Peptides against a protein of PDB entry 1IK9. Designs and how they scored, part 239

Target 1, 211 residues: chain A of PDB entry 1IK9
Amino acid sequence: MERKISRIHLVSEPSITHFLQVSWEKTLESGFVITLTDGHSAWTGTVSESEISQEADDMAMEKGKYVGELRKALLSGAGPADVYTFNFSKESCYFFFEKNLKDVSFRLGSFNLEKVENPAEVIRELICYCLDTIAENQAKNEHLQKENERLLRDWNDVQGRFEKCVSAKEALETDLYKRFILVLNEKKTKIRSLHNKLLNAAQEREKDIKQ
Target 2, 207 residues: chain A of PDB entry 1IK9 as posed
Amino acid sequence: MERKISRIHLVSEPSITHFLQVSWEKTLESGFVITLTDGHSAWTGTVSESEISQEADDMAMEKGKYVGELRKALLSADVYTFNFSKESAYFFFEKNLKDVSFRLGSFNLEKVENPAEVIRELIAYALDTIAENQAKNEHLQKENERLLRDWNDVQGRFEKAVSAKEALETDLYKRFILVLNEKKTKIRSLHNKLLNAAQEREKDIKQ
Target 3, 195 residues: chain B of PDB entry 1IK9 as posed
Amino acid sequence: MERKISRIHLVSEPSITHFLQVSWEKTLESGFVITLTDGHSAWTGTVSESEISQEADDMAMEKGKYVGELRKALLSVYTFNFSKESAYFFFEKNLKDVSFRLGSFNLEKVENPAEVIRELIAYALDTIAENQAKNEHLQKENERLLRDWNDVQGRFEKAVSAKEALETDLYKRFILVLNEKKTKIRSLHNKLLNA

## One batch from the design tools (peptide; made by RFdiffusion4, then SolubleMPNN)

Design b2_p27_4_s1 (from b2_p27_4, 13 letters changed)
Fold by OpenDDE base, seed 2:
Structure b2_p27_4_s1 (fold): chain B 211 residues (1-211), chain C 211 residues (1-211), chain A 27 residues (1-27)
Amino acid sequence: as target 1 above (211 residues)
Amino acid sequence: as target 1 above (211 residues)
Amino acid sequence: MEEFEKQKKEFEKELEEIKKKKEEEEK
């Protein structure tokens, strides 16, 4: 089961933060349980897949798009621009929410909720879920941080080896050229010496012909 | 202000999860506010630096060590081995906690709490803090995840460059030697040719002398 | 490949001989 708790404000009680819990199996489309609380009282309702389908049809909205709007409204709260407005009557236990666009406001959905007999139990469970989520997220953060530090060390190690390899390549090239030039120069010297010997031999032969 | 919420069980009500909130400025040693709730009622007390010092002295414990025990008890709950036992009387509003070791149990501290008039407000604020903490931790997780993915890409890039550098170094060495050998062989051929010319010239000179 | 390695060894040998001659001329 997936769960999301959101902070919302009701039009009827804007000074009192309410909490909207939505619980669902795999997909919100298959239905969900909604719980509203003000920290003293709690109200719960169940919405079926058929009710979701009917609301989508009544709105003449594509079901996937409608479920997408439900997800934004119910799982994210009002949003940063107060795009969603929440209404609840404690008397009738009727919960409804509207989407407010620039030029158009429309009711996105409505639910009949029931007052919970033992709200403290619902509130305790909600707090437990929050604490469990914090602990899980903290453990994940610590893991990711350690992994980040490991990756950074590994990167530095490879970077250092790479820089050494570049320098070693340049040094190797220079060394090989120096060595080659030494050998080449010796061979050039031998060639020059042999040429001089040939010239001398030719000069001696010219002298021997001239007696 | 720093804050920690822990889940605890009271000896008097082991079936009902309670929540212990501790709030402090910079260090727990300087004093703290403690709040206990069962999701219906709430109780609050303030503990001063002087009270903490007095409790440490009364226990004949070094203050830093005592504060360390308070931190473990109040910020971590009972712990995995139920090392800490919590007691609360709703009638007297007396809260006390014990440390249980193998052979010794002792009272670690006690506080007089006051029943909060509007527990719903305290509970709402507590839930708000939990939700804010979840959001902050989630944002941190997303950041760390993206950074890890970046570091992994950067590592792969450097590793690939390093491998190419190693291969290029070996290829360079081989290429340079091949080029050097070609030039060297040309010089060796010239030397051999010049030697043959010298030998021929010497043979001709010997013929001319015999002639 | 074998011929290249042989030539490389011969080159290194010639280099060593050149170094030795230089060291003997500098003494």
Scores: peptide ipSAE 0.090, ipTM 0.823, DockQ to the pose 0.857
Fold by OpenDDE base, seed 1:
Structure b2_p27_4_s1 (fold): chain B 211 residues (1-211), chain C 211 residues (1-211), chain A 27 residues (1-27)
Amino acid sequence: as target 1 above (211 residues)
Amino acid sequence: as target 1 above (211 residues)
Amino acid sequence: MEEFEKQKKEFEKELEEIKKKKEEEEK
């Protein structure tokens, strides 16, 4: 089961932060349980897949698009842009919300809730879920941090080896050429010396032929 | 201000999860505010630095060690090992906790709390803090995940460059040696040829002298 | 450094001449 808790402001109680818990199986489209609390009272309702489909049809909206709007409204709260307005009547237990655009506001959805007899249990469970989520996220954070540090060390090690390899390649090329030039020059000198000896021998032979 | 919320079980109400919020400035040693709630009622108390010092003295424990035990008890809840037992009387608003070791249990600390007149506000604020903490931790996790993915890509890039550098070094060495050997062998052949010419010239000269 | 580059260039030239001679012999 997936769960999301968000804070919302109700038009009827703008001074009191409310909490909206939505829980669902795999997809929000399959239906969900909605729980509203003000930290004292709680209200719960179940929204079926059929109700979601009916609301989408009533709005003349494609179901996937409608569910996308439900997700934005119910799982994100008001968000920074007051795009969604939430209304709840404690008397009727009727919850409805509107999408506010620049030039038009429209009802996005409505749900009948029921007052929870023992709100303290619902609130405790909600807080437990928050604490569990914090602990899980903290464990993930610690794991990712350790992995980040490992990856950085591994990167530095390979980078250092790469730099050494580049330098070693340049040094190798230079050394090999220097050594080769040394040997080559020795051979060139020997060739020149041998040529000079041949020239001298030929000149001496020409002198010996000329008495 | 630092804050930690933990779940605890009270000996007086073992079937009802309670939440213990501790808030402090910089260090727990400087004093803290403790808030207890069951999701319906809330109780708050302030513990001063002087009270912490007095409790440490009464226990004949070094203050830093005592604060270390307070941190373990109050910021971690019961933990998996039931090392800390929490007690609270709603009548007296007296909160005390014990450390349970294998062979000995001792009172670790005690605090007078006061019942909050509007517990719903305290509960709402507590839930808000949990939600904020979740959001912050989620943002950190997303950042660390992206950074890890970046570091992994960077590592793969450097590793690939390193492997190419190694291969290029080996190829360079082999190529240079092959080229060098070709030139050297030509020079050696020329030297041998010139030596043979000199030997022949010397032999011809010896024949000419014997004739 | 300049002398090394000059010798490298001479070596490369000798190598090219040797290659050319081999290619001509393999006619």
Scores: peptide ipSAE 0.063, ipTM 0.822, DockQ to the pose 0.816; fails the geometry check
Fold by OpenDDE base, seed 5:
Structure b2_p27_4_s1 (fold): chain B 211 residues (1-211), chain C 211 residues (1-211), chain A 27 residues (1-27)
Amino acid sequence: as target 1 above (211 residues)
Amino acid sequence: as target 1 above (211 residues)
Amino acid sequence: MEEFEKQKKEFEKELEEIKKKKEEEEK
């Protein structure tokens, strides 16, 4: 079961933060349970898939689009407070919400809620869920932090090896050229020496012919 | 101001999850505000630095060690339920807690609380704090996830560059040796040719002397 | 490949001989 808690402000009690809890299975389209609380009283209602379909039809809206609007209204928490207006009557237990656009406000949905007999149980369970969510998110954050530290170490290790490889490549090239030049110069010296010996032999032969 | 909420079970009401909120400035040693709630009623008390010091002295415990024990008892949440026992009387508003060891249980601390006039405000504020903490932790989680993905990409990039550098170093060495060997072989051929010319010149001179 | 490695070894040997001669000249 998926669950989301949002803060809302009711038009009837704008100074009192209310909490809207929505619980559903896999998708909001399959229906959901809605719970409203002010921290003293709680009200719960169940919305069926058929009711969602009927509301979409009554609005002349495609079901998927309508469910998308419900998700934004009921699950976003404090989106910009100006887009959705929430209304609740404690007397009738009637909850409705409107989407406010520039030129038009329209009712997006309505629910009949029932007053919970033991609101403290609902509130305690809600707080427990919040604390569990905090603990789960904290554990996930600690895991991600450790992974990031690992990845950073691994990155620094490879970066250092890469820099050493670049430097070693340049050093290798320079060393090989130096070695080559030494061998080449030795061979050039031998060639020069042999040429000088040939020149001397030719000069001696020319002297021997001239007697 | 730092704040922690924990679930506790009272010996007097073991079936009802209570919530213990502790709020402090920088350190618990400087004093703290404690709030207890069952989701219907709330009780609050203030513990001063002097009261903490007095409790440490009464226990014949070093203050830092005592504050360390307070932190474990009051801030850990559900540590293993077996280490700390919490007691509260709604009639006296007296809260006390014990540390349970293998062979001994001892009172670790006690507080006089006052019943909150409007518990719904305290509960709403507590839920708001939980929701804010969830949002902050979620934002941190998303940030860490993005950093993780970035670090992984950067690691893969440097790893690929490193592998290319290694291969390029080996290729460079092989190419340079091939080039050098070609030039050296040409010089060796010239040396051999010059030696043959010297040998021929010496043989011709020996023929001319015999002639 | 074998011929290249052989020529590489011959080059390294010639280089070592040149180094030895230089070290002997610099007595």
Scores: peptide ipSAE 0.091, ipTM 0.824, DockQ to the pose 0.857; fails the geometry check
Fold by OpenDDE base, seed 4:
Structure b2_p27_4_s1 (fold): chain B 211 residues (1-211), chain C 211 residues (1-211), chain A 27 residues (1-27)
Amino acid sequence: as target 1 above (211 residues)
Amino acid sequence: as target 1 above (211 residues)
Amino acid sequence: MEEFEKQKKEFEKELEEIKKKKEEEEK
């Protein structure tokens, strides 16, 4: 079961932060359980897939689009843009919410809730879920931090090896050329010396023929 | 102000999870505010630095060690080892906790709490803090995840460049030696040819002298 | 491959001989 808790403000009680918990299986489309609390009282309702489909039909909205709007309204929390307005009557236990567009506000959905007899249990469970989520997120954070430190060390190690490889390549080329030039020059000197000896021998032969 | 919320179980009410909030400035040693709630009622007390010092003295414990024990008891939550036992009387508003060692249990501390008149406010604020902490931790996790992905890409890029550099270095050495050997062999062939010409010239001269 | 390594060794040997000759001429 997936769960999201959001802070909301009711139009009727704007000074008191309320908490909206939505719980669902796999997708919000399959239905969900909605719980509202003010930290003293709690109200719960179950919304079926059929009710979601009916609300979408009544609005002449495609079901996927409607579920997308529900997800934004019910799971996003109080986004900074008051695009969604929440209303609840404690007397009728009727919860409804509106989407506020620039020129048009329309009711997005409505749910009948029931007052929870033992709100303290619901509140305790809600706090437990928050604390569990914090612990999970902290463990993930610590793991990711350690991974980041590992990856950074590994990057620095490879970077250092790469720089050494580049330098070693340039040094290798320079050294090989220096060595080659040395050997080549010696061979050139030997060739020049042998040519001179051949020239001298030819000149001596020409002298011997001329008596 | 630093804050920690922990789940605790009271000896008097083991079936009902309670929440212990501790709030402090800089260090727990400077004093703290303790809040206990069961999701319906809340109790709050303030513990001064002087009270902490007095409790340490009464226990004949070094203050730093005592604060270390307080931190473990009050901030660690219900660690799996029931080393710390919590007791609260709703009648007297007396909160006390014990450290359970193998052969010895001793009272670690005790605090007078006062019943909060509006527990719903305290509970709402506690839930708000949990939700804020979740949001912060989620943002940190998303940031760390993106950093991990970046570092991994950067590592793969440098690793690939390094491997190419190694291969290019080996290829360079091999290519240079092949070229050098080619030129050297040509020079060696020229030297051998010149030596043969010199030998032939010397042999012809020796024939001309015998003749 | 063997012939290349042989030629490389011959080159290194010639280089060493050249170095020795230079050291003897400087002495």
Scores: peptide ipSAE 0.088, ipTM 0.823, DockQ to the pose 0.872

Design b2_p27_4_s2 (from b2_p27_4, 14 letters changed)
Fold by OpenDDE base, seed 2:
Structure b2_p27_4_s2 (fold): chain B 211 residues (1-211), chain C 211 residues (1-211), chain A 27 residues (1-27)
Amino acid sequence: as target 1 above (211 residues)
Amino acid sequence: as target 1 above (211 residues)
Amino acid sequence: SEKFEKEKKEFEEELEEIEKKKEEELK
């Protein structure tokens, strides 16, 4: 089961933050359980897949798009643009919500809720879920933080090895060239010496021919 | 202000999860506000720095150690070992808690609480704090996740550059030696050619002298 | 190649001989 709790403001009670819990299995399209609370009373309703399909058809909206609107309305809470308006009558237990666009407002959905006999149990369970979610998210955060610190160390280690490798490559090239030049110069000196010996031998032969 | 909400079980009502909120400024040593709720009623008390100091003295415990025990008891909730036992009388509004060790149990602290007139407001604010904490922790998780993905990419990039640098160093060494050998072999061939010319010139001179 | 390693070794030996001669000239 998936669950989302959101803060909402009711048009009838704008000064009192309400909490809207939605619970569903895998997809919101298959139906959901809605729970509304003001911290004293609670109201619950179940919305079936058939009701969702009927509401989509009545609105002449494609079902996937309609479910997408339900997800935004019921799981995101009142976004900063007050795009969704929530209404609830405690007398009739009728919950409905509207989507407000610039030039058009329309009813997006409506549900009959039932007053919960033991609201304290629903409230305790809701708080328990929040505390469990906090603990789970904290554990994830601590894990991700440690993993970030590990990855940063590993990056620094490889970066340092890379820089050493670059420097070692340049040093190697320089050393090899220096060594080569020494050997090459020795060979050049030997060639020059042999050339001089050949010149001297030729000059001596020219002297010996000239008696 | 710092705040921590924990689940606790009261000895008098072990079947009903209670929530213990503790709120403090910077350090628990400076005093704190405690709020207890069962999801229907709420009770609040304020504990001063002087009361904490007096309780530490009465226990003959070093204040820093005593505050450390308070932090474990009141902020961690009932740990898995039930090391802390919580008691509350709704009739007297007297809250006390004990530390249970293997061979010794002792009262760690006691507070008079007052019944909150509007428990729904306290409960709503508590739920709001939980939802805010969830949202904040989710944002931190998303940030840390993105940062982990970035660091992993950066690590892979440097690792790949490092491996290429190692391979390029080995290839450079091999290429330079091949080039050096080619040049040296040319010089060795020239030296041999010059030596042969010297030998031939010497042999011709010996023939001319015998002639 | 074995030929390359041989020529590398001969180059290294020739270098060592040159280095040694330079060290002896610098006594």
Scores: peptide ipSAE 0.070, ipTM 0.819, DockQ to the pose 0.841; fails the geometry check
Fold by OpenDDE base, seed 4:
Structure b2_p27_4_s2 (fold): chain B 211 residues (1-211), chain C 211 residues (1-211), chain A 27 residues (1-27)
Amino acid sequence: as target 1 above (211 residues)
Amino acid sequence: as target 1 above (211 residues)
Amino acid sequence: SEKFEKEKKEFEEELEEIEKKKEEELK
């Protein structure tokens, strides 16, 4: 089961933060349980997949698009854009919400809720879920932080080896060329010396033939 | 202000999860506000630095050690070790907690609480704080995840460059030696050829002298 | 190849002989 708790403001009670809990299995499309609380009272309703489908049909909206709007309304919380307006009557237990567009407002959904007999249990469970979520997120953050520190060390180690490899390659090339030039120059000197000896020997022979 | 909410179990009501909120400025030693709730009622008390100091003195415990015990009791939640036992009387509004050691249990602290007139406001604020903490932790988690993905890419990039550099260094050395050997072998062959020409010239001269 | 390693070694030996002669000429 997935769950999302959001703070909302009711049009009838704008000064009192309400909490909207939505719980579902895999997809919001398969139905969900909605719970509303003001920290004193709680109201719960179950919305079936058939009710979601019927509401989409009544709106002449494609089901996936409709579920996408439900997800934005019910799971995002009241984002700063006031795109969704929430209404609840404690007397009728009727919850409805509207999408506000620039020139058009329309009812997106409506749910009949039932007043919970023991709201304290719902509130305690909601707080427990929040505390569990905090603990899970903190553990994930500590894990990611340790992994981040590991990755940074590993990067620094490879970077340092890479820089040493670049420098060593350049030094190697320079050293090898210097060594080669020394040996080559000695061989060139020996070749020149041997050529001079051959020239001298030829000149001596030409003198000996000329008596 | 720092705040910690923990779930606790009261000895008098072990089946009902209670929530203990502690709020403080910088250090728990400077005093704190304690709030207890069962999701229906709430009780609040303020503990001053002087009361903490007096309780430490009455226990003949060093203040830093005592505050360390308070921190473990009040901020860690009831860890699985049942090291701390919490007691609350709704009639007297007296909250006290004990440290349970193997052979010794002792009262660690006691606070007079006052029943909150509007517990729903305290509960709503507590839920708001939990939701804010979840959002902050989620944002940190998403940031750390993106940073870890960045560091992993950066590591892979440097690792790939390093491996190429190593291979290029080895290839360079091998190529340079091959080229040098070719040139040197040419020079060695030329030297050998010139020596043979000198030897032949000397032998011809020796024949011409004997003739 | 074994031939390359041999030629490399012969080159290194020849270099060492050249370096040694230079050190003897400087003394």
Scores: peptide ipSAE 0.068, ipTM 0.818, DockQ to the pose 0.811; fails the geometry check
Fold by OpenDDE base, seed 1:
Structure b2_p27_4_s2 (fold): chain B 211 residues (1-211), chain C 211 residues (1-211), chain A 27 residues (1-27)
Amino acid sequence: as target 1 above (211 residues)
Amino acid sequence: as target 1 above (211 residues)
Amino acid sequence: SEKFEKEKKEFEEELEEIEKKKEEELK
């Protein structure tokens, strides 16, 4: 089961932060349980897949698009742009919400809720879930941090090896050329010496022929 | 201000999860505000630096060690080993906790709390803090995840460059040696040819002298 | 050093001449 808790502001009680918990199986499309609380009272309702389908049809909206709007409204809370307005009557237990755009305002959905007899249990469970989520996210953060530190060390090690390889390549080229030039120059000197000996021998032979 | 919320079990109400919020400035040693809630009622108390010092003295414990025990008791909740036992009287508003070890049980501290008149506000604020903490931790997780993905890409890039550098070094060495050997072999051939010419010239001269 | 660069160049030129001769002999 997936769960999301969001803070919302009710038009009827704008000074009191409410919490909207939505719980669902795999997808919101399959239906969900909605819980509303003000930290004293709680109200719950179950929204079926059939109700979601009917609301989408009543809105003349494709179901996936409608569910996408439900997800934005119910799982994100009031965004920084107050795009979604939430209304709740404690008397009728009727919850409804609207999407407000620049040129268009429309009711996005409505739910009948029921007052919970023991709100403290619902609130405690909600807080427990928040604390569990915090602990899980902290453990993930610590793991990711350790992995980040590992990857950084591994990167530095390979970078250092790469720099050494580049330097070693340049050094190798330079050394090989130096050694080659040394040997080549010795061979060139030997060739010159042998040519001079041949020239001298030819000159001596030419002198010996000239008596 | 730093804050930690923990779930605790009271000896008087073991079936009802309570939440213990501790708030402090920089260090617990400087004093803290403690809030206890069951999701319906809330109780708060302020513990001063002087009270902490007095409790440490009464226990004949070094203050830093005592604060270390307070941190373990109050900020971690009941650990998996039930090392800390929490007690609260709703009638007297007296909160006390014990450390239980194999051979020693001792009272670690006690606090006078006051019942909050509007517990719903305290509970709402507590839930808000939990939700804010979740959002902050999620943002940190997303950042660390992106950073890890970046570091992994950077590592793969450097690793690939390193492997290419190694291969290029080996190829360079092989190519240079092949080229050098080619030139040197030509010079060796020229030297051999010149030596043979010198030997022939010497042999001819020796024949000319014997004629 | 300038001397090394010169000797490297002279070697490369001698190598090119040798390679060229080998290519001509392989015709």
Scores: peptide ipSAE 0.051, ipTM 0.818, DockQ to the pose 0.837; fails the geometry check
Fold by OpenDDE base, seed 5:
Structure b2_p27_4_s2 (fold): chain B 211 residues (1-211), chain C 211 residues (1-211), chain A 27 residues (1-27)
Amino acid sequence: as target 1 above (211 residues)
Amino acid sequence: as target 1 above (211 residues)
Amino acid sequence: SEKFEKEKKEFEEELEEIEKKKEEELK
C-alpha cells in the first residue's frame, strides 16, 4: 500500500490547516482510501475504481487523464496553492475539490467521508507514519552521503593517478629521446673518425705513389 | 531553535503510543520546551538551565554527563526500548523518566507539564513540522542522488582516460624503441662498411709494399 | 617480439656504456 499525506486548506476553515491522507494499492486508479483531519477530528472514506470511472465519464474525461488530475490534486502537497480548492462540510461529511484555471473553475471530484469514532488513533498512526518516513529518509541520506564521500575519494585517487600518468608519459618521451641522441651522436662520431682514417690512408697512398 | 519528536510508551498507558517533542536553542543544556501528546490531548512544559543544573546536582552527576543522558533519553527515538522508562500522570501533569540498567533503575529527570487548552493546534503544528522535515529530507535525498550519479559518471570518465593513458604510454615506448633501433642499425651498417673499406685499403697498401 | 626485446636490451647496454664513458671523462 502506498500513502501520501498533504497539507490542505478548506474553503470553510481557511485558518485551520487540514491534513489529507490518501492510501492506495500500486495505482490510484484501482481506488483509494482518503482520510481528512484537523488534529482533533478525522473523517475517512473509500473511493472505488468504479466511482473513479464514473466520475471520469461524468466529466467526459479519459480515465487515465482523470486519474492524472486526481494525482496532482490529492497527492501533490502544497503545489501552487491556487490550482486546487478543497471543500468539506462537517455536517454532510461531503468532501469535494475544484480545479481553478484562469477562465474556468470545475469540480474535479467529490467523496462521502465518515467521521472516525477514535480520531486520536488515526492521528497517532499518521504521526507514526511521518516519523517512520523521516527515519527511512534519514537512513537513505546518510547512506547516499557515505557513498558520495567514497566516490569523491575514488575520483580524486584516479584523477591523481591520471595526472601522474600524463606527466610520466611526457617525461618518458623526453628521456628516451635524450638517450637516443647520446647513442646516435656516439655512432656519428665513430663514422666521422672512420672517414678521417680513410682520408688519411688515401693521402698516405698518394704520397707513396709520388719517388 | 532545534526540535526532535520521538515516539514513546508510557508505563501508565503502554497500549497508546505517545509523542514526545523537545525544542531547544543550540544546546539542550540551555533549557528546553517539552511537549507530550497522545493525538487527542497535549501537555507542555519548559525546563530551564537552572532546573537542569539542579537535577544534575541532586543526582551527584557532572552537568555535561547529565545533559548527555538527557539527550539519549529525550532525543533518541526508539533506542532499544528497554533503557528508558517514561511515566506521566494526567491528573498531576507530572512527567518523569527512569534509566534502566541490569542491576539498577534510577530516575533521570522529572518535569511538571501543563495541559494545553487547544491540543489540535499543537498536533497540527507537529504534523506540519513532520511534513516539512519529510520534504526537506526528500530534497536532500534527490540532491545527493544527482550528485552521486554525477560523481559516478566523472569517475568512469577519468578511469577510462587513465586506462587510455597507460596504454598510450606503453605504445609510445614501444614505438620510440622501434624507430631508434632502425636508425641505430643504419649507423651500425655504415660503420661496418667503413671498417671494410679501411681493411681493403690496408691490404692494397701491403700488396704495393710487397710489390 | 623476442628480436625487438633483444635489440632494446642491446640499445640499453650501449646507453649504459656511453653514460659510463661520460662519467669517466668528467672525473
Scores: peptide ipSAE 0.063, ipTM 0.818, DockQ to the pose 0.845

